# Ledger of designs, part 187: peptides against a protein of PDB entry 3V4O

Target 1, 234 residues: chain A of PDB entry 3V4O
Amino acid sequence: DQPLAKDKVALLIGNMNYREHPKLKAPLVDVYELTNLLRQLDFKVVSLLDLTEYEMRNAVDEFLLLLDKGVYGLLYYAGHGYENFGNSFMVPVDAPNPYRSENCLCVQNILKLMQEKETGLNVFLLDMCRKRNDYDDTIPILDALKVTANIVFGYATCQGAEAFEIQHSGLANGIFMKFLKDRLLEDKKITVLLDEVAEDMGKCHLTKGKQALEIRSSLSEKRALTDPIQGTEY

## One batch from the design tools (peptide; made by RFdiffusion4, then SolubleMPNN)

Design b2_p26_8_s1 (from b2_p26_8, 11 letters changed)
Fold by OpenDDE base, seed 3:
Structure b2_p26_8_s1 (fold): chain B 234 residues (1-234), chain A 26 residues (1-26)
Amino acid sequence: as target 1 above (234 residues)
Amino acid sequence: EKEREEIAKNSELPGPEELQSYDPEL
């Protein structure tokens, strides 16, 4: 039988105008393009740019309120970030220099909260660097995740590596979004779709040896972003 | 739940085909 979503909800965050860190350009265009694509997939989308710590936490809280049993949840982030001890941290625009975990939002904490909602699918698309932050020595003790087998991480870059944006004359995309946007509407299992995006990125001479997509998943069902919402005739 | 769409825009656009790192240390 065709997998069904109870609903489909996405939160997109693009941080570029940092106060104490280098400014970025691509998140503006990437969030906009992804918004349009997810709308075509019948997602309810909240897209926000340049969020402070307070605003990011509020946005995540509001996003979580829209999640429930069987709902597909997608979180996209483009901006500065880091990864310590396997935990991904999204950096708000008002983060100090240097920033620490207390100033940032931990993605794995968000995942834990999503699992409590008994979601049908949890997708994280993280367009940020994954280098260690040596200024943060905090070892977060996170609660153990439940075995839900409905989790997909699309990391724009591999562990310990950097994510890049393509600066064109005019509008610039991040490398990840450049390839993701061409395949996002395909009716394929989300991990298969991302694998094809990874191949496309690997064939590009600009990104070969510089940036590679990492897919981390535990997905026991053939779930796609194109899956129909319950009560609809897709 | 009814459809919800919110978009907040704030930023400018870039130059020639060059890769810029998201790493704040670079």
Scores: peptide ipSAE 0.223, ipTM 0.610, DockQ to the pose 0.194; fails the geometry check
Fold by OpenDDE base, seed 2:
Formats: C-alpha cells, structure tokens, sequence
Structure b2_p26_8_s1 (fold): chain B 234 residues (1-234), chain A 26 residues (1-26)
C-alpha cells in the first residue's frame, strides 16, 4: 500500500538581507519557486523571507503547531549557516557578527520537536554553508532523538563546505534549488529523488570541487513528497 | 492557522555575480 500523509506542511525560510553578514540573492527566488512546487504537492506552505531570530523562532513554533501524528513536515532554509559537531545552525538576519549558537536556530532541536509530534516524515532541505563556526566553542546539549526512521536531510553542500548561488541574466538560484526544482514533483521516494538531484548537481561544472549535495537519511518507508493526504481522493 | 502564506520583506540584493558563496565570512 502507498504511504499516506495525515497532512503535509512546509516552512520555507529564505534569509538574504543580513545586517551584519554578507547579503545573498538566491533565497528570494528559491523560496518562491519551492513554494509553488510544494503547493502543487498539496503542502500547506508558509514561506518567509529575512527573518530575525525572534521571527524565526516564532515561525518554527507555528510550524510545529501544524504538525501532528502522520503529518509530513518539511523545513527548507536558504541563508547563512554553520555546522558544529554535526549540528546545523540557521542564522537569522539580525544575528550578530560573530554569531553563536544562542543567536541561531539548531535544526536538530527542531527535529527533536518534530519527532515529539509523531510526524510521518521529516524532511530538512538546508541550503546553507556548513563550515565550522570557530567563534562558537560550545557543544549544544541536545535531547536524544527517537528512532523514528522517517528523517531525511538534504544538505546543499558537504560538511565544512560552502553553498553557492548562480546568477544569470539577473536571476539567481542556489545551486541546490537549481536542480531540486526540476525533480521535486517526481513521484519517488524522497531519498531517491534527492540522489538524482545530487547526480544532476554533480554535472554542474561551476561547482565541481566546490559544492556537492549530501543526503543523510534514516527512512525505512517509501515516503514521497507526492504521497496523497489521508482522506483525500487520489 | 497558516496553511498557505507567503511573506517577503524588502531586501537589497548585492551586485550580480555569476557564482556567489553563502559563506558568512566569520
């Protein structure tokens, strides 16, 4: 039997107009394009740009309120970020320079909270750099994750590496979104879909040796973003 | 209740570059 989602909810955050950090371009277009695609997949989508720490935390809280047992949750983030000790941190636009974990949102903490909601699928698409932040020497004390086997991380870049955007003729896409958008609507297990995106990205000569998609998953079921919502006709 | 919302803030984008890093330049 095809897996069913109780509901499908996505939070998309694109941070580009940083106060104390370099400005970005691609998040605007990337969030827009992803929003349209996810809506076609019957996701309830909240798309937000240039969020302060306060706004980001509120957005995540509201997102979590929409999650429940069997709900597919997708978090997309495009912006500055870092990774320390395997923990991914999303950087709000009002983050200080340098920023620390206390100024940022930890993705793994969000995952923990999503697990508490007994979600059917947890997808994180993180279009950010994954360099270590040497200004943050603290190791976050995170709650242990449950063994839910429903987790998928799509990292736009490798650990310790940078994410890039390509601008052509006034349009800017992140490298990740450039390829993701072409496959997102495919009825495939999400990890398979991302693997194909990774392969497509690997053909981009501009990012050879600079950026490669990393997929980290614990997904024991054939869950797809195209999975129908329970109670709907399909 | 936020089923389908899209909110964008005004942002000044940097100048055009063919390839731009997301490096926060820590």
Amino acid sequence: as target 1 above (234 residues)
Amino acid sequence: EKEREEIAKNSELPGPEELQSYDPEL
Scores: peptide ipSAE 0.197, ipTM 0.583, DockQ to the pose 0.226
Fold by OpenDDE base, seed 1:
Structure b2_p26_8_s1 (fold): chain B 234 residues (1-234), chain A 26 residues (1-26)
Amino acid sequence: as target 1 above (234 residues)
Amino acid sequence: EKEREEIAKNSELPGPEELQSYDPEL
């Protein structure tokens, strides 16, 4: 029995032109390529670049308004970030130097809000570094998550590690997106798909020992990004 | 300074490429 999505909605954020931090290049291309792929998968895609804190929060709020019971929600982020105490923080382009959690968006908080919408699937693709931010020792008290068994995290890198981009002839593509884009359209359970991406990354000499995909999931159903939308003939 | 590494020419990737970290350089 093929799982069905009520709808499929994605928010893609690529931050590269930071005011107080090193500029990146890959998020532009990565967001563009992922947008094209997700649209082929019948996602409603909102793609945004170089968001301030205010704009990022508004984008997330608008994204959440599009979510409802049974909807597949996908959040992709490419940019600077950090991970403190198991919490992932996306860094807006206007973040101060140094930044703290109060200047950033906590992914786990977004997940909590998505759970409240009773989504059918929650996918987070985080193309950011996962190093500890030593300038912020605050231990956040987050709202307890529900057991929804529909969560998938694709971390571009391991905990405490860096993510990388490859620059060629002035263009750049993130390592994660380089491998993800080749498999994203496959009709496979999302965790299986990501596992294959992980293997591809592991075979790359450039990536070996530097960056490895981490999959964290509590997905109890065979759900895929290719799952048909309810009410459509398939 | 941005962390950049020159990628070996004989890598699986085509042409001369540079690897740049997403490190925010905190």
Scores: peptide ipSAE 0.211, ipTM 0.595, DockQ to the pose 0.261
Fold by OpenDDE base, seed 4:
Structure b2_p26_8_s1 (fold): chain B 234 residues (1-234), chain A 26 residues (1-26)
Amino acid sequence: as target 1 above (234 residues)
Amino acid sequence: EKEREEIAKNSELPGPEELQSYDPEL
């Protein structure tokens, strides 16, 4: 049986022009290319660049408003980030140096809120570093997640490792998007698709020993980004 | 406008080049 989505909604955030941190280049191109691909998959896509903390929080809030029972939600982030105790933090462009959790957006908190919407699928594609931030000693007390078996994390890199972009004078992809974009339109279970992306990354001489995709999933159904949107009768 | 339909055009990806880390190097 073909799984159906009630709707498909994506929020794409690319942060590059940081005030207190090194500037990035790839998020510009990556967000653009991913936007085009997801639109081909009938996602409603909101794509934003260089968001402050306030703007990021607002964007997430608006994204959540579009989610409902059975909706596929996809969050993509490219920029600076860190991971403490299994919690992923996206860094806004106005974050101080050093930044702390109160300056950042916790992905797991967003996931919790998505679960409350009873979404059909929750996909997180995080193109950021996953190193521990030693300047943030906060141990987040997060509420236990519900067992929804509809969660997929695609981390651009391994835990504790760095994500990279290709150094070029012009606009170029980050490493994750370089491989993701080649397979994103395939009609495959999202975890299978990401696994193939991981293999592609592993075969590339540029990324050997430097960057590897990590997939975390609790997905009990064969959900794909290509799944059709359920028709609605009025 | 919140939704960006077109952000920028990308160039051809280069061959083997150096990688730049997203590490902010705090």
Scores: peptide ipSAE 0.224, ipTM 0.610, DockQ to the pose 0.215

Design b2_p26_8_s2 (from b2_p26_8, 10 letters changed)
Fold by OpenDDE base, seed 1:
Structure b2_p26_8_s2 (fold): chain B 234 residues (1-234), chain A 26 residues (1-26)
Amino acid sequence: as target 1 above (234 residues)
Amino acid sequence: SEKAEEIAKNSELPGPEELQSYDPEL
């Protein structure tokens, strides 16, 4: 039987205009492209740019309010970030230099809260660097995640590596989005779709040996972003 | 829209491509 979503909700965040860090270019275009694609997939999409810590926390809180049992939740982030001890941190535009975990949003904390909503699928697409932040010695003691078997992470880059944007004539796209957009509408299990994106990225001469997609999943069901919403007669 | 045209231009990338890291270089 075809898996069904109770609803489909996405939060897209693109941070570019940092106060104390280098500015980025790609997140604007990447958020826009992904918004259009996810809307074609019948996602309710909230897209936000250049969020402060306060605004990011509020956006996540509002996103969580839209989640419920069987809802597909997708979080996309493009911006500065880091990874310490397997925890991913999204950096707000008003973060100090250097920033620490208390200035940032931990993705794994968001995942925990999504699990409490009994979502049908949790997808994280993280277009950020995954280098360690040596200025943050905080070891977050996170509560153990529940075994929900409905989690997919698409990391734009490998652990400890950088994510890149491609610049041409003043315009920029993230490398991850460049390849993701070509396959996002395919009716495939999300992990299979991302694996194909990884192969496409791997053929790119610009990123070979610099950036590779990492897929981390605990997904026991054949769930796709194309899965129909319950009660919609097609 | 201006954004749509910008997206189209970004997607074509007809010339030399340069990579910029998202690393904040703290």
Scores: peptide ipSAE 0.300, ipTM 0.671, DockQ to the pose 0.211
Fold by OpenDDE base, seed 3:
Structure b2_p26_8_s2 (fold): chain B 234 residues (1-234), chain A 26 residues (1-26)
Amino acid sequence: as target 1 above (234 residues)
Amino acid sequence: SEKAEEIAKNSELPGPEELQSYDPEL
């Protein structure tokens, strides 16, 4: 039997115009492209740009309110970020220089809250650097995650590595989104789809040895972004 | 839309491609 979603909800955040950090260009285009693709997949999509800490926290809270039993939840982030002790931190545009964990949003905390909603699928697509922030000495104490076996992380880059955008004729697109967009509509298990994206990235001469997709998953069912919503005929 | 045209141009990439890091350079 084909897996069904109760609903499909996505939050897309692109941060570019940082106050105290280098500005980015690609998140604008990447969020736009991903929005259009996810809408074709019948996701309810909220797309936001250049969020302050307060606005990011509110957006995540509102996103969580839309999640319920059997709902597919997808969080995409493009912007500055870091990874300390296996925890991923998304950096708001008003973050100080240097920023610390108290200024940022921890992805693993969001995951915990998503698990409490008994979601059908939790997908994180993180287009940010994963370098350690040496200015943040905080060791986050996170509650243990539940064993839900419905989690997929697509990291645009490897642990400790940088993510890149391609600049061409004044336009910019993130490396991750460049390859993801070509396959996102395919009717495949999400981990299989991301594996194919990883292969495509690996064939690119520009990114070879600089950026590679990391897939981290605990997904016990064949779940796809193309899965139909319950009560709809496909 | 202008955004759609920009996306199309990015996809064609007829000229030299340059990589820019997302590194915040702390």
Scores: peptide ipSAE 0.300, ipTM 0.677, DockQ to the pose 0.218
Fold by OpenDDE base, seed 4:
Structure b2_p26_8_s2 (fold): chain B 234 residues (1-234), chain A 26 residues (1-26)
Amino acid sequence: as target 1 above (234 residues)
Amino acid sequence: SEKAEEIAKNSELPGPEELQSYDPEL
């Protein structure tokens, strides 16, 4: 039987114009492309660029208000980031140099809050570096996550590795988005879809030995981004 | 500042000229 979403909501954040860190280019194009694709999938999409810490926190809060039992939630982030002890941190454009966890948004904390909403599916697409930040010695005490079996992480790169963008003629696209966009509309279990993206990315000569997609999931049902919204006729 | 976008944009880029890391170089 076809899984149904009560609703489908996505928050897309692209940070590129950092104050104290190198500027990026790809997040602009990547957010726009992903916005278009997710709208074709009947997601309610909020797309934001160049968010301060305060603005990012507010955006996440507003996103969480749209989540409820059985809702599909998707968070996409493109920008600077780091990973310490398995926790992913998204870096706001006003973050100091160096930044610490207190200046950043922890993805796992957002996941916890999404679980409290009893969402039908939680998808995180993180297009950021996953290098350790040695200036942040904070060990987050994370509450144990619930066993919801509805979680998918698509990391643009491996743990401890960097993510890259391809620049051409003043435009840029992230490596992850370059391959993700070609498959995102496919009616496949999200983990299968991402696995195919990983294979496509692995064939790219530019990223061999530099960047590889990592999928981390606990998904017990055949849920896809194409799943219809409950109460809609197709 | 914050910028909210409601624009659908799809731009396919030609072959890559350069790879740039997202590394903030802390």
Scores: peptide ipSAE 0.308, ipTM 0.682, DockQ to the pose 0.202
Fold by OpenDDE base, seed 5:
Structure b2_p26_8_s2 (fold): chain B 234 residues (1-234), chain A 26 residues (1-26)
Amino acid sequence: as target 1 above (234 residues)
Amino acid sequence: SEKAEEIAKNSELPGPEELQSYDPEL
C-alpha cells in the first residue's frame, strides 16, 4: 500500500538581511527554488523571508495550525543558526549580537509540537551552520520526544561545521539547495533521496571537505515527498 | 522568468574562492 498524506504543508524561511550579523544572499534564491519544487509536489507552501523573532514565531504557530493527523510537515530554514547540545537554533534577522537561545527558535521544540499534531511525516531541512554558540551557555530543557518513527532531519552540514553559499556575479545559491533541487522531485523514500543528495555533494570537489550533509532519521515507513494526498483523484 | 534565468546563471559551481560561510563569526 502506497503511503498517503492527509495533506502536505511546508514552511520555508530564508533569513538574509540580518541587522547585527553578516548578510546572506543564497536564502532568497533557495527559498524560491524550493517553493516551486514543493508546489510541484502538491505541498501547501508558505515561503517567508527576513523574519524577525516575532514573525518567525508567528509563522511557526500558523504552520502548526495547518498540521493534523497524517499531515506531512516540512520545515526548511536557510540562514544563520547554531547547534548547542544537539539542539538546533534558527536565528531571526533581528537577533542581537551575540544571540542566545531566548532570541532564537529551537527546532526540537517545533518537532515536539509537530508530534503532538500526530503528523504523518516530519521533515526538517536546515541550511545553517551547526557550530556551537559559546555565548549561549543555556541548556534548553526539552520535553521528551515521542517515539513516532516519522522524523527526518536533513542538515546541510555536519555537527560543529559551517554551511556555505556559492556567490557568483552577485547571485548566490546554498550548496545544500544546489544538490537538493536536482533530486527533490524523485519518488523515493525521503531518507534515500537525501542520501543521494549527500553523495552528490560528496562527489563535488568544491564541497568536499567543506560541507557534508548529515541525515538524522527515525523513519520506519517508506514516506516520500511525492506521496499522494488522500482524496485527491488524480 | 528573470528569476529562473538568474538561478540558471548560478547553476555552475564557482571556484572555492566564491564560497561564503553562513557563520556569523561570533
Scores: peptide ipSAE 0.288, ipTM 0.664, DockQ to the pose 0.209

Design b2_p26_8_s3 (from b2_p26_8, 15 letters changed)
Fold by OpenDDE base, seed 3:
Structure b2_p26_8_s3 (fold): chain B 234 residues (1-234), chain A 26 residues (1-26)
Amino acid sequence: as target 1 above (234 residues)
Amino acid sequence: MEEAKKIAENSKLPGPEELQSYDPEL
């Protein structure tokens, strides 16, 4: 039987205009293009730019309120970030220099809360650097995750590596979005789709040896972003 | 000629364009 979603909800965050850190360009275009694609897939999409810590926390809280049993949840982030002890931290635009974990949002904490909603699928697409932040010595104490077997992470770059954008005379994508957008509408298991994106990135002369997609998943069912919403005839 | 550059090395924003999109079904 074809898998069904109870509903499909996405939160997209692009941070560019940092107060105390280098400004970015790609998140604007990336959020825009991803919004249009996810809407074609019948996602309910909230897209936000340049969020403070307070605004980011509120946006995540509101996103979580839309999740329920069998709902597909997708979180996309483009901006500054870091990874310490296997935990991913998204950096708000008002974060101090240097930033620490108390100034940032931990993705794994969001995942924990999503699991409590008994969602049908949890997808994280993280377009940020994954280098260690040596200015943050905090060891996060996270509660153990439940065994839900419905989790997919797409990291734009390898662990400990940096993310890149393609330089154009005008508006340009991040490298990850350049390849993701070409395949996102395909009716394939989400892990298979991301694997094909990874191959495309690896074959391109611009990205070969510079940036590679990392896929981390625990997905026991054939779930796709194209899966129909329950009660709708496609 | 396309070049890859670190996202963290960017110094300019594309403009004052704000793309805040809310799905009306939310």
Scores: peptide ipSAE 0.023, ipTM 0.463, DockQ to the pose 0.039
Fold by OpenDDE base, seed 2:
Structure b2_p26_8_s3 (fold): chain B 234 residues (1-234), chain A 26 residues (1-26)
Amino acid sequence: as target 1 above (234 residues)
Amino acid sequence: MEEAKKIAENSKLPGPEELQSYDPEL
């Protein structure tokens, strides 16, 4: 049976113009391209660039308000980030140097809140570096996640590794987005789709030994980004 | 020629920008 979404909602955040950290190029184009693709998939898409901590928190709060039982939620982030103790942190543009967890948004906290909404699917696409932040020794105390079997993480890079952009004629795309965009519209289980993206990325001579997609999932159903919204099916 | 650079590398982008949304409802 074809899974149905109650609705499909995406929040896309691209942070480039950091105040206290290196500026990035790729997020602008990547967010734009992903926005267009997700709209073709009937997602309600909110796309934002260069968010402060306050703005990021507000954006996430508003995103969560759109989630409900059976809704597909997708969070995409492109920007600076880090991973400490298995927790992913998105860095706002106004984060201090060095930044700490209190200055950043924890993805796993967002996931916890999404689970409380009883979403049909939770997809995180994180195009950020995943190196440990040695300036923050705080161990996050997070609430235990529920067993919802509807979670997919696509990490643009491996744990402890960096993400890269490909520059061509002055334009830059993230390596992850370069390959993701070619497959995103395919009617496939999201984990299968991402696995194919991982294979495509692995064939790229530019990324060999530098960047590899990591997929972390607990998805018991054949959920796809192409799944129709209830009431819009045939 | 395609060049792969670290996304964390400093790019020649302008300073901080205002909030930009692609959602026309915002």
Scores: peptide ipSAE 0.020, ipTM 0.457, DockQ to the pose 0.041
Fold by OpenDDE base, seed 5:
Structure b2_p26_8_s3 (fold): chain B 234 residues (1-234), chain A 26 residues (1-26)
Amino acid sequence: as target 1 above (234 residues)
Amino acid sequence: MEEAKKIAENSKLPGPEELQSYDPEL
């Protein structure tokens, strides 16, 4: 039997207009295109741009309120970020320079809270750099995660590496979204879908040897973004 | 010609500075 979602909810955050950091361009288009795609997949999508720390925290809190047993939760982030000790940090637009963990949102903390909601699927798509922040020497003490076997991370880049956006005269996608958007609607297990995206990135002359997708998953069931919502008559 | 630029190394680009939602119901 095909897995069913109780509901499907997504929070998309694109941070571009940083106050103390380089401005970005791609998150605008990426969030827009991903919004349209996820809506076609019957996700309830909240898409936000240029969030302060306070606004990001509030957005995450509101997102968590929409999660419940069997709900599919997807968090997409495009912007500045870093990874310290296996923890991913999303950088708000009002973050100081240099930023530290106390100024940022830890993705793994969000995951913990999602697990407490007994979600059916937790998907994180992180389009940010994953380099260590040498200005932050704090080791976050995270609570142990539950063994839920329903977690998928799509990192736009590998650990310790940089994510890229396409520089054009006009608006253009980031590298990750350029390939993701072509496959996102496919009825495939989410890890299989992301693996195909990774292959596409690897074959492209623009990205070969420059950016590689990392997939980290603990997903024991064939869950897809195309999975129908319970009680929806099609 | 498409050129990939590092997100962390990008220069200041123009764009909206205010909070924006793509959900018109918000």
Scores: peptide ipSAE 0.025, ipTM 0.460, DockQ to the pose 0.044
Fold by OpenDDE base, seed 4:
Structure b2_p26_8_s3 (fold): chain B 234 residues (1-234), chain A 26 residues (1-26)
Amino acid sequence: as target 1 above (234 residues)
Amino acid sequence: MEEAKKIAENSKLPGPEELQSYDPEL
C-alpha cells in the first residue's frame, strides 16, 4: 500500500560567498542541517557550498547520473535567485552583476532532465528570492514537461517576493529551513508536510506579512520522503 | 559524495528587524 522508492538521491546547494552580490550566511547552516535530516531518511546526499556556474552545472550532471526509474530526486537550493516567466534561476557565486539566464541554472530545465530519468518523485526546495530580473530579457523556450504527476515545488517565498535569513552575530537558519527542519522527518505525503510548514511559517510573528511558503505540486500518489527504498527490510 | 562541513547550532530567532533579504539588490 505504501509507495516505494527505487532509491533516494538529493543534491543540496548553498551559495553564500558571492563575488559580485551581497554575501549570505544561512545557506551554510541550512545545507548542513538538511544533509543530516535527509541522511536519516536514507537519502544519498551530495551537499555543496559556494559553487561557480561550472561547478553547479557539474553538480547537477552528477546528480542526474544517480537518478533512474523510480528514484526519488530532491534538489535543494539556498542562495540568490530570480524568477522570470515562471522559470526559476539559481545564481552561482561567480555570476556577474547583473546576472542573466546564461549565467544561471534554470530549475525547470533540471526538472525536464529528471523526468527523462523516469524518477518516482521530483522535489524542489528553493530557498531564494523570486523577484523578476529586469536585466534578463531572455524568454526561455522550454519543451513542454511530461505529465508525470510526481512533481513538488516548495518555494521559500511567494512569486515576486523575497526570502530572508536571520541577520545576527551567530549562525542561524534561513526562515524556510527553520520551519522545514522541524517537520522534515514526519511520515506524511510531501505536499501535506510542506503545507504544515507553510502554516507554521504563517503563525510566526517574524515572518507574518514578510515571507510565505508557496507549494506547487502535481502529485497523484501519497509519496513521502520517509518512503522506504525497494529491497530494504524495515 | 561531498557533504557540508559541521557547523554550530542555531541561535534563537531575532526580531523582524534582524531579517536579511536574499535579494541581491538589497
Scores: peptide ipSAE 0.100, ipTM 0.559, DockQ to the pose 0.213; fails the geometry check

